Peptides against a protein of PDB entry 1EMU. Designs and how they scored, part 28

Target 1, 132 residues: chain A of PDB entry 1EMU
Amino acid sequence: PPYLKWAESLHSLLDDQDGISLFRTFLKQEGCADLLDFWFACTGFRKLEPCDSNEEKRLKLARAIYRKYILDNNGIVSRQTKPATKSFIKGCIMKQLIDPAMFDQAQTEIQATMEENTYPSFLKSDIYLEYT

## One batch from the design tools (peptide; made by RFdiffusion4, then SolubleMPNN)

Design b2_p13_2_s3 (from b2_p13_2 with Y3I V7I E9N)
Fold by OpenDDE base, seed 2:
Structure b2_p13_2_s3 (fold): chain B 132 residues (1-132), chain A 13 residues (1-13)
Amino acid sequence: as target 1 above (132 residues)
Amino acid sequence: SSIEEEILNELLS
């Protein structure tokens, strides 16, 4: 069953709508939902192909991601990303150089945080165990 | 994904 695949890898969990729903609920209870939301924001942003029709939308979205997750020093995403990574993103925003991969390093760091902490905790949570 | 679109829409609202 799918829930067994969720325990094999974070990737399997994030490819399943039910898995995402349960994991997000768990993260909200832990005050860490921004980790997953940021991860999906980065994925969605990277999928937007640079073109004339998308330029304004991509810039607006990049600014929103930066302001919500990176600039907030009290946020968990900001606390779990390296200063150099945040500085690079700030530079891209200020220069309006909006490459599809500009959040890749930050996404990698947040993914590592989930892999090492919240994902293992989820597999031990009442939410996951009651679902099985 | 559905969650991905939800997050992006919230950011753009």
Scores: peptide ipSAE 0.745, ipTM 0.962, DockQ to the pose 0.930
Fold by OpenDDE base, seed 4:
Structure b2_p13_2_s3 (fold): chain B 132 residues (1-132), chain A 13 residues (1-13)
Amino acid sequence: as target 1 above (132 residues)
Amino acid sequence: SSIEEEILNELLS
């Protein structure tokens, strides 16, 4: 069943809508749902093709991601990303250089955080175990 | 994906 695949890799969990739902619920209870939301925001942002017609939208979205997750020093994403990574993102925003990959390093760092901490905890959580 | 769209739309709202 799918829930067994979820335990094999974070990738499998994030490819399953039910898995995402349970994991997100767990993260909300832990006060760190922003980790997952940021991860998906980065993925979605990267999928947007740079073009003249999308320039304003992409800039707006990049700013929103930056303001919500990176600039907020009290946020879990900000605390789990390296200063150099955050500085790079800030630089991109200030210079209006909105490359599709501008959040890649931050996403990698947040993914590592999930892999090392929240994902293993989820697999040991009541919410996951009760689902199985 | 569905969750991506939801999150992006929320960010743009």
Scores: peptide ipSAE 0.748, ipTM 0.963, DockQ to the pose 0.943
Fold by OpenDDE base, seed 3:
Structure b2_p13_2_s3 (fold): chain B 132 residues (1-132), chain A 13 residues (1-13)
Amino acid sequence: as target 1 above (132 residues)
Amino acid sequence: SSIEEEILNELLS
């Protein structure tokens, strides 16, 4: 069953809509859903290939991601990203250098946070265990 | 993905 693959890797969990749903529910209960939301925001942003038709959308989205997750010093994403990473993103926003990969390092750091903490906890949670 | 689109749409709202 898919839930067995979810326990093998975070990647498998995040590739499954049912897995994502359960994991997100768990994270909300733990007060750290922003970790997953940010991760998907970064993925979605990276998929937007720069072109004339989506330039405004990409800029708006980049700014929104920055304001919601990076600029908020009290947010879990901000607390779990390195100062240099946040500084780089800020620089991109201020200079309007909106590269599809501008959030890659931050996404990697947040992924590591999930790998080391929330993902293992999820596999021990009542939500996951009840599903199995 | 579905969740990805949901998150992006919320950010753009």
Scores: peptide ipSAE 0.744, ipTM 0.962, DockQ to the pose 0.925
Fold by OpenDDE base, seed 1:
Structure b2_p13_2_s3 (fold): chain B 132 residues (1-132), chain A 13 residues (1-13)
Amino acid sequence: as target 1 above (132 residues)
Amino acid sequence: SSIEEEILNELLS
């Protein structure tokens, strides 16, 4: 069953809508849902290929991601990303150089945080175990 | 995905 695959890799969990739903619920209870939301925001942002018609949208979205997750020093995403990574993102925003990959390093760092902490905890949680 | 769309839409709201 799918829930067994979720325990094999974070990738399997994040490729399953039911898995995402349960994991996000768990993260909300732990006060760290922003980790997953940021991860998906980065993925969605990268999928937006730059062109003349979506330039304003991409800039707006990049600014929103920056303001919500990176700029907030009290946020879990900000706490779990390296200063150099955040500085790079800030630079891109200030210079309005919005490359599709500008959040890749931050996404990698947040993914590592989930792999190390919240994902293993989820597999031990009542939410996951009661689902199985 | 649906979750991506939800998150992006909220960010753009």
Scores: peptide ipSAE 0.748, ipTM 0.963, DockQ to the pose 0.937

Design b2_p13_2_s4 (from b2_p13_2 with S2A Y3I V7I)
Fold by OpenDDE base, seed 2:
Structure b2_p13_2_s4 (fold): chain B 132 residues (1-132), chain A 13 residues (1-13)
Amino acid sequence: as target 1 above (132 residues)
Amino acid sequence: SAIEEEILEELLS
């Protein structure tokens, strides 16, 4: 069953709508939902192909991601990303150089945080165990 | 995915 695959890898969990729903609920209870939301924001942003018709939308979205997750010093995403990574993103925003990969390093760091902490905790949670 | 679209829409609202 799918829930067994969720325990094999975080990737399998994030590829499943039910898995995402349960994991997000768990993260909200832990006050860490922004980790997952930021991860999906980065993925969605990277999928937007640069072109004339997308330029304004991509810039607006990049600014929104930056302001919500990176600039907020009290946020968990900001606390779990390295200063150099945040500085690079800030530079891209200020220069309006919006490369599809501009959030890749930050996404990698947040993914590592989930892999090492919240994902293992989820597999031990009542939410996951009651689902099985 | 559905969750991606939800997150992006919220950010752009």
Scores: peptide ipSAE 0.762, ipTM 0.967, DockQ to the pose 0.938
Fold by OpenDDE base, seed 3:
Parts: sequence; C-alpha cells; structure tokens
Structure b2_p13_2_s4 (fold): chain B 132 residues (1-132), chain A 13 residues (1-13)
Amino acid sequence: as target 1 above (132 residues)
Amino acid sequence: SAIEEEILEELLS
C-alpha cells in the first residue's frame, strides 16, 4: 500500500495526494503547516518558466512568498532558514531578480527541517498509525 | 499537483 512507501521516504509522501493531505493535517495540529506550504510554494514557483505572459504573476508570487514566509520573523519558516538564505532572497526581491531557482536553498533547508523533525513525528502520529 | 495549485492561488489572492 502507498502508506508503506510514505514511511520509506519523505519524497514518497510528498508525491502522494493522500499522503500530503494527512501530513498537512498533522502539521496543522502541530502549528507548523507553513513548512509544507512553503515547500510546495517553492516547487510551484520554480515550475513557472519566465516569459512575457507570466512576468507579473511570477513577481507577485515571489513577493508573496517572501512576505508570508521569509519576512515574518515569528514564522516557523523564517526560524528554520539560515540568515544568509533569507538575505539572498531579500536581495532578489529588492533587485527584482526573479530567478526560478531563487527559493531553492530555502526549500532545501525547510525540507531538511521536515526530514529531521516533523516527518518522523508524523510516522509516529495517531493520524498516520490510524490510517495504516 | 492539487495542493500546490491551491497554495499558489492563495498566495496570489
């Protein structure tokens, strides 16, 4: 069953819509859903190939990601990203250098946070265990 | 993915 693959890797969990749903529910209960939301925001942002038709959308989205997750010093994403990473993103926003990969390092750091903490905790949670 | 699109739409709202 898919839930067995979810326990093998975070990647497998995040590739499954049912797995994502359960994991996100768990994270909300733990007050750290922003970790997953930010991760997907970064993925979605990176998929937007720069072109004339989506230039405004990409800029708006980049600014929104920055304001919601990076600029908020009290947010879990901000607390779990390195100062240099946040500074780089800020620089991109201020200079309007909106590269599809501008959030890659931050996404990597947040992924590591999930791998080391929330993902293992999820596999021990009542939500996951009840599903199995 | 569905969740990805949902999150992006919320950010752009």
Scores: peptide ipSAE 0.758, ipTM 0.967, DockQ to the pose 0.929
Fold by OpenDDE base, seed 5:
Structure b2_p13_2_s4 (fold): chain B 132 residues (1-132), chain A 13 residues (1-13)
Amino acid sequence: as target 1 above (132 residues)
Amino acid sequence: SAIEEEILEELLS
C-alpha cells in the first residue's frame, strides 16, 4: 500500500495526496507546516515558465514567497535556509530578475531539513502509525 | 498539483 512507500521515500510521500494531507497535518501540529508549504510554493513557482503574459504574476508571486518565508527572520523557513541563499533570493527580488529556478537552492535546503527532522518524526507519529 | 495551486493562490490573495 502507498503508506509503505511513504516510509521509503519523502518523494513518495509528497507525490501522494493522502500522504501530503497527513504529513501536513503532522507538521501543523509541530508548528512547522511552512516547511512543506514553502517546498510546494517553490515547485509551483518553478512550473510557471516566464512569458509576457505572466511576468507580473510571477514577480508578485516571487515577492510573496520571499516576504512570507524568507524575509521573516523568525520563520522556520528563514531559520533553515542559509544566509547566502536568502541573500541571493533578495537580490533577485530587488533586481526583478525572476528566474524560475530562483528558489531552487532554498527548496533544496528546506527539503534537507524535512528529510533530516520532520519526515523521520512523521513516520514515528501517531498520525502515520494510526493510519497504517 | 492541488496543494501547489492552493498554496500559490493563498500567496496571491
Scores: peptide ipSAE 0.761, ipTM 0.967, DockQ to the pose 0.849
Fold by OpenDDE base, seed 4:
Structure b2_p13_2_s4 (fold): chain B 132 residues (1-132), chain A 13 residues (1-13)
Amino acid sequence: as target 1 above (132 residues)
Amino acid sequence: SAIEEEILEELLS
């Protein structure tokens, strides 16, 4: 069943709508749902093709991601990303150089955080175990 | 994916 695949890799969990739902619920209870939301925001952002017609939208979105997750020093995403990574993102925003890959390093760092901490914890959680 | 779209739309609202 799918829930067994979820335990094999974070990738499998994030490819399943039910898995995402449970994991997100767990993260909300832990006060760290922003980790997952940021991860998906980065993925979604990267999928947007740069073009003249999308320039304003992409800039707006990049700014929103930056303001919500990176600039917020009290946020878990900010705490789990390296200063150099955050500085790079800030630089992109200030210079209005909105490359599709501008959040890649931050996403990698947040993914590592999930892999090392929240994902293993989820697999040991009541919410996951009760689902199985 | 659906969740990506949801999150992006929320960010843009």
Scores: peptide ipSAE 0.761, ipTM 0.967, DockQ to the pose 0.944

Design b2_p13_3_s1 (from b2_p13_3, 8 letters changed)
Fold by OpenDDE base, seed 1:
Order: sequence, then structure tokens, then C-alpha cells
Structure b2_p13_3_s1 (fold): chain B 132 residues (1-132), chain A 13 residues (1-13)
Amino acid sequence: as target 1 above (132 residues)
Amino acid sequence: MEEYIKEIMESLL
């Protein structure tokens, strides 16, 4: 069953809509749902290939991601990303150099945070265990 | 994953 695969890897959990729903519910209770939302925002952003027709959309989206998750120094995403990573993103926004990979390092750091902390805790949570 | 990506992106725009 899918819930057994969720315990094998974070990737398996994040590839399943039911898994995402349960994990996000858990993260909300822990006050850190932004970790997951940011991770998916980065994935979605990277999938938008640069072209003339989506340039405005990509810039707007990049700015939104930056302002919501990176610029907010009190946010969990900001607290779990390195200063150099945040500075790089800021530079991209200011220079309007909106490469599809501009959030990759930040996404990697947030993924590591989930792997090391929230994902293991989720597998021990009542939410997950009662589902199984 | 795809559905949730869509949801997040729509919420940002």
C-alpha cells in the first residue's frame, strides 16, 4: 500500500496526493507548513521554461516566492536557508535575472530540513500511524 | 504532486 512507500522515502510521500495532504496537515500542526509549500513552489517555478509569453508571469511568481518565503526573516523557510543562499536569490530578483534554477539551492536546503526533522517526526505522528 | 504544485502556484499569483 502507498503508506508503506511513504515511509521508505520522502520523495515517495511527496509524489502521492494523499501523502501530501497528511504530511501538510502534520506540518500545519507543527507551524511549519511553509517548508512544504515552498518546496512545491520551487518545483513549479523550475518547470516554467523561459519564453516571451511567460516572462511576466515568471517574474511575478519569482517575486512572490521571494517576498513570501525568503524576505520574511521571521518565517521558517528564511530561518532554514543560509544567508548566502538568500542573498543570491535577492540578487536575482533585483537584477531581474530569473533563471529556472534560481531557487534550487534554497529548495535543497529546505528539503534537507524536512529529511532531517519533520519527515521522521511525521512517521512517528498520530496522523500517520492512525492512517496505517 | 502536480495537483498540489498547481494549487500552490495559483495561490501565489
Scores: peptide ipSAE 0.683, ipTM 0.961, DockQ to the pose 0.936
Fold by OpenDDE base, seed 5:
Structure b2_p13_3_s1 (fold): chain B 132 residues (1-132), chain A 13 residues (1-13)
Amino acid sequence: as target 1 above (132 residues)
Amino acid sequence: MEEYIKEIMESLL
C-alpha cells in the first residue's frame, strides 16, 4: 500500500496527495508547514520555463516566494536557509535575474531539514501510525 | 504533487 512507500522515501510521500495531506497536517501541528509549502513553491517555479508570455508572472511569483519565505527573518524557512543562499536570492530579485533554478539551493536546504527532522518525526507520529 | 503545487502557487499570487 502507498503508506509503506511513504516510509521508504520523502519523495514517495510527496508524490501522493493523501501523503501530502497527512504530512502537511502534521507539519501544521508542529508550526512548520511553511517548509513544505516553500518546497512545492520552488518546484512549481522551476517548472515555469522562461518565455515572453510568462515573464511578468514569473517575476511576480519569484518576488512573492522571496517576500513570504526568505525575507521574513522570523519564518522557519528563513531560519533553515543559509545566509549566503538568502543573499543570492535577494540579489536575483534586485537585479531581476529570474532564472528557473534561482531557488534550487534554498529548496535543497529545506529538503534536507525535512529529511533530517520533520519527515522522520512524521513516521513516528500518531497521524501516520493511526493511518497505517 | 501537481495539485498541491497548483494550490500553493495560486495562493502566492
Scores: peptide ipSAE 0.680, ipTM 0.960, DockQ to the pose 0.940
Fold by OpenDDE base, seed 4:
Structure b2_p13_3_s1 (fold): chain B 132 residues (1-132), chain A 13 residues (1-13)
Amino acid sequence: as target 1 above (132 residues)
Amino acid sequence: MEEYIKEIMESLL
């Protein structure tokens, strides 16, 4: 069953709508749902192929991601990303150099946080165990 | 995953 795959890899969990729902519920209880939302935002952003017609949209989206997750010093994403990573993103925003990969390092750092902390905790949570 | 990506991105704009 899918829930067994979720325990084998974070990727399997995040590729499943039910898995995402349960994991996000858990993260919300822990006050860190932004980790997951940011991760998905980065993935979605990277998938947007840059072209003249979507340049403005991509810039707006990048700014939104930056303002919501990186600039918020009290946010869990900001606390779990390295200063150099945040500085790089800020630089991209200020210079309006919106490369599809501009959030990759931040996403990697947040993914590592989930892999090492929240994901293992989720697998021990009542939410997951009751689902099994 | 794709559905949730869409949801998050739309919520940002």
Scores: peptide ipSAE 0.680, ipTM 0.960, DockQ to the pose 0.936
Fold by OpenDDE base, seed 3:
Structure b2_p13_3_s1 (fold): chain B 132 residues (1-132), chain A 13 residues (1-13)
Amino acid sequence: as target 1 above (132 residues)
Amino acid sequence: MEEYIKEIMESLL
């Protein structure tokens, strides 16, 4: 069943709507759902190819991601991203250089945080184990 | 994944 694949890789977990739902529930209980939400925001943002029809949307979205997750120094995403990474993103926002890949490094760092901490904890959680 | 991406992105706009 799919839940066995979830234990083999974080990627498998995040490819499954049921997996996402359970993992997010766990993260909310741990006070760190923003890690997952940010990760998906970055993925969604990268998929938006620049064009005249979505320029305003992309800029608005980039600013929203920045304000919610990067600028908030008390947020878990901000705490788990390196200063140089946050500075780069800030620079992109200020210069309005909104490249589809502008959040890639931050996403990588947040993914590493999940891989090393919350994902292993999830696999040991009552939420996951009771689902199996 | 796509459904959740949509949800997150819409929540930011």
Scores: peptide ipSAE 0.677, ipTM 0.960, DockQ to the pose 0.940

Design b2_p13_3_s2 (from b2_p13_3, 6 letters changed)
Fold by OpenDDE base, seed 5:
Structure b2_p13_3_s2 (fold): chain B 132 residues (1-132), chain A 13 residues (1-13)
Amino acid sequence: as target 1 above (132 residues)
Amino acid sequence: MESFIQEVLESLL
């Protein structure tokens, strides 16, 4: 069943609608749902192909991601990303150099945080165990 | 995954 694949890799969990729902519920209880939301925001942003018609929309989205997750020094995403990474993103926003990969390093760091902490904890949680 | 991506992005704009 799918829940067994969720225990094999974080990516398997995040590829499954039910997995995402359960994991996000768990993260909300832990006060760290922003980790997952940011990860998906980065993925979605990277998938947007740059072109003349969507340049303004991409800039607005990049700014929104920056303001919500990076600029807030009290947020969990900001606390779990390196200063150099946040500085790079700020630079991209200020210069309006909006490369599809501009959030990749931050996404990698947040993914590592989930892999090392929240994902293992989820697999030991009542939410996951009762589902199995 | 794709549906949740859209949900997150829409919430930001």
Scores: peptide ipSAE 0.664, ipTM 0.955, DockQ to the pose 0.861
Fold by OpenDDE base, seed 3:
Structure b2_p13_3_s2 (fold): chain B 132 residues (1-132), chain A 13 residues (1-13)
Amino acid sequence: as target 1 above (132 residues)
Amino acid sequence: MESFIQEVLESLL
């Protein structure tokens, strides 16, 4: 069943609608749902290929991601990303150089945080265990 | 995954 695959890799969990839902519920209880939301925001942003029709949307979205997750020093995403990574993103925003990959390093760092902490905890949680 | 991606992105716009 799918829940067994979720325990094999974070990727399998995040590729499953039910897995995402349960994991996000767990993260909300832990006060760190922003980790997952940011991860998805980065993935979605990267999929938006630059073109005339989505230029304004991409800029607006990049700014929103930056303001919500990177600029907020009290946020968990900000606390779990390196200063150099945050500075790079800030630079992209200020210069309006909106490359599809501009959040890749931050996403990698947040993914590592989930892999090392929240994902293992989720697999030990009542939410996951009761689902199995 | 795609549905959650869109949900998050739309919440930011």
Scores: peptide ipSAE 0.662, ipTM 0.954, DockQ to the pose 0.942
Fold by OpenDDE base, seed 4:
Structure b2_p13_3_s2 (fold): chain B 132 residues (1-132), chain A 13 residues (1-13)
Amino acid sequence: as target 1 above (132 residues)
Amino acid sequence: MESFIQEVLESLL
């Protein structure tokens, strides 16, 4: 069943709508749902191919991601990303150099945080275990 | 995944 695949890899969990829902519920209770939301925001942003017609939209979205997750020093995403990574993103925003991969390093660091901490905790949580 | 991606992005705009 799908829930067993979720325990095999974070990737399997995040490919499943039910898995995402349960994991996000868990993260929200832990006060760290932003980790997952940021991860998905980065994925979605990277999928937006740059072109003349969507340049402003991409800039707006990049700014929104930056302001919500990176700039907020009280946020868990900001606390779990390296200063150099955040500085790079800030630089991209300030220079309006909006490469599709500009959040990749931050996403990698947040993914590592989930892999090492919240994902294992989720698999031991009542939310997951009661679902099984 | 795609559905949730869209949901997150829409919430930012």
Scores: peptide ipSAE 0.665, ipTM 0.955, DockQ to the pose 0.938
Fold by OpenDDE base, seed 2:
Structure b2_p13_3_s2 (fold): chain B 132 residues (1-132), chain A 13 residues (1-13)
Amino acid sequence: as target 1 above (132 residues)
Amino acid sequence: MESFIQEVLESLL
């Protein structure tokens, strides 16, 4: 069944709609749903191919991601990203240099946080175990 | 995954 694949890799969990739903519910209870939301925001942002028709939208979205997850020093994403990574993103925003990969390093750092902490905890949670 | 991506992005705009 799909839930066994979720235990094999975080990728398998995040590629399943039911897996995402359960994992996000768990993260909300732990006060760290922003980790997952930020990860998906970065993925979605990177998929937006730069062109004349979406330039303004991409800039607006980049600013929104920055303001919500990076700028807030009290947020879990900000606490789990390195100062150099955050300053790089700030620089991109200020210079309006909006490369599709501008959030890649931050996404990598947040993914590592999930891999090492919240993902293993999820597999031991009542939410996951009751589903199995 | 794709549907959740869109949901997150739309919530930001």
Scores: peptide ipSAE 0.667, ipTM 0.955, DockQ to the pose 0.863

Design b2_p13_3_s3 (from b2_p13_3, 6 letters changed)
Fold by OpenDDE base, seed 4:
Structure b2_p13_3_s3 (fold): chain B 132 residues (1-132), chain A 13 residues (1-13)
Amino acid sequence: as target 1 above (132 residues)
Amino acid sequence: MEKYIEEVLNSLL
């Protein structure tokens, strides 16, 4: 069953709508759902191919991601990303240089946080175990 | 995954 694959890799969990739902519910209870939302935001942003017609939209989206997750010093994403990473993102926003990969390092750091902390905890949670 | 990506991005705009 799919839930066994979820225990084998975070990727399998995040590729499954039911897995995402359960994991996000768990993260919300832990006060860190923003980790997952940010990860997906970065993935979605990177998939947007830059062109003249969507430049403004991409800038708006980048700014929104920055303001919600990076700029908020009290947020879990901000606390789990390195200062140099956040500074780089800020620089991109200020210079309006919106490369599709501008959030890659931050996403990597947040993914590592999930892999090392919240994902293992999820697999030991009542939410996951009751689903199995 | 794609569905949730869209939900997250739409919530930001």
Scores: peptide ipSAE 0.747, ipTM 0.966, DockQ to the pose 0.936
Fold by OpenDDE base, seed 1:
Structure b2_p13_3_s3 (fold): chain B 132 residues (1-132), chain A 13 residues (1-13)
Amino acid sequence: as target 1 above (132 residues)
Amino acid sequence: MEKYIEEVLNSLL
């Protein structure tokens, strides 16, 4: 069943809507749901191909991601990303150089945080175990 | 995954 695959890799968990729902619920209880939301925001942003018709939307979205997750120094995402990474993103926003990959390093760092901490703890949580 | 991506992005705009 899918829940067994979720225990094999974080990727399997994040590729399953039911898995995402349970994991997000767990993260909310831990006060760090923004880790997951940011990860998906980065993925979604990268999928938006640059073109004349969506330039304004891409800039707006990039700014929104920046303001919500990076600029907030007290946020979990900001605390789990390196200063150089955040500085790079800020630079992109200020210069309006909105490359699809501008959040890649931050996403990698947040993914590592989940892999090393929240994902393993989720697999030991009542939420996951009761589902199985 | 795709549905959740859309939800997150829509919540930001």
Scores: peptide ipSAE 0.751, ipTM 0.967, DockQ to the pose 0.901
Fold by OpenDDE base, seed 2:
Structure b2_p13_3_s3 (fold): chain B 132 residues (1-132), chain A 13 residues (1-13)
Amino acid sequence: as target 1 above (132 residues)
Amino acid sequence: MEKYIEEVLNSLL
């Protein structure tokens, strides 16, 4: 069953809508749902191919991601991303140089945080165990 | 995954 695959890799969990739902519920209880939301925001942003017709939309979205997750020093995403990474993103926003990969390093750092902490904890949680 | 991506992005805009 799918829940067994979720225990094999974080990727498997994040590729399953039911897995995402349960994992997010767990993260909300832990006060760190922003880790997952940011990860998906980065993935979605990267998939938007740059073109003349979506330039404004991409800039707006990049700014929103920056303001919500990176700029807030009290946020878990900000605390789990390196200063140099955050500075790079800020620079891209200020210069309006919006490359599809501009959040890649931040996403990598947040993914590592989930892999090392919240993902293993989820597999030991009542939410996951009751589902199995 | 795609469904949740859309939800997250829409919540930001």
Scores: peptide ipSAE 0.749, ipTM 0.967, DockQ to the pose 0.944
Fold by OpenDDE base, seed 3:
Structure b2_p13_3_s3 (fold): chain B 132 residues (1-132), chain A 13 residues (1-13)
Amino acid sequence: as target 1 above (132 residues)
Amino acid sequence: MEKYIEEVLNSLL
């Protein structure tokens, strides 16, 4: 069943809508749902290839991601991203250089945080174990 | 994954 695949890799968990739902519920209880939301925001942003029709949307979205997750010093994403990474993103925003890959490093760092902490904890949680 | 991506992005716009 799918829940067994979720225990094999974080990727398998994030590829499954039911897995995402359970994991997010767990993260909300831990006060760190923003980790997952940011990760998906980065994925979605990267898929928006630069073109005339997407230019305004991409800029707006990049600014929104920056303001919500990077600029907020009290946020879990900000606390789990390196200063150099945040500075780079800030630079992109200020210069309006909105490359599809501008959040890649931050996404990698947040993914590492989930891999090392919240994902293992989820697999030991009542939410996951009761589902199995 | 795609469904949730859209949900997150829409929440930001």
Scores: peptide ipSAE 0.748, ipTM 0.967, DockQ to the pose 0.941

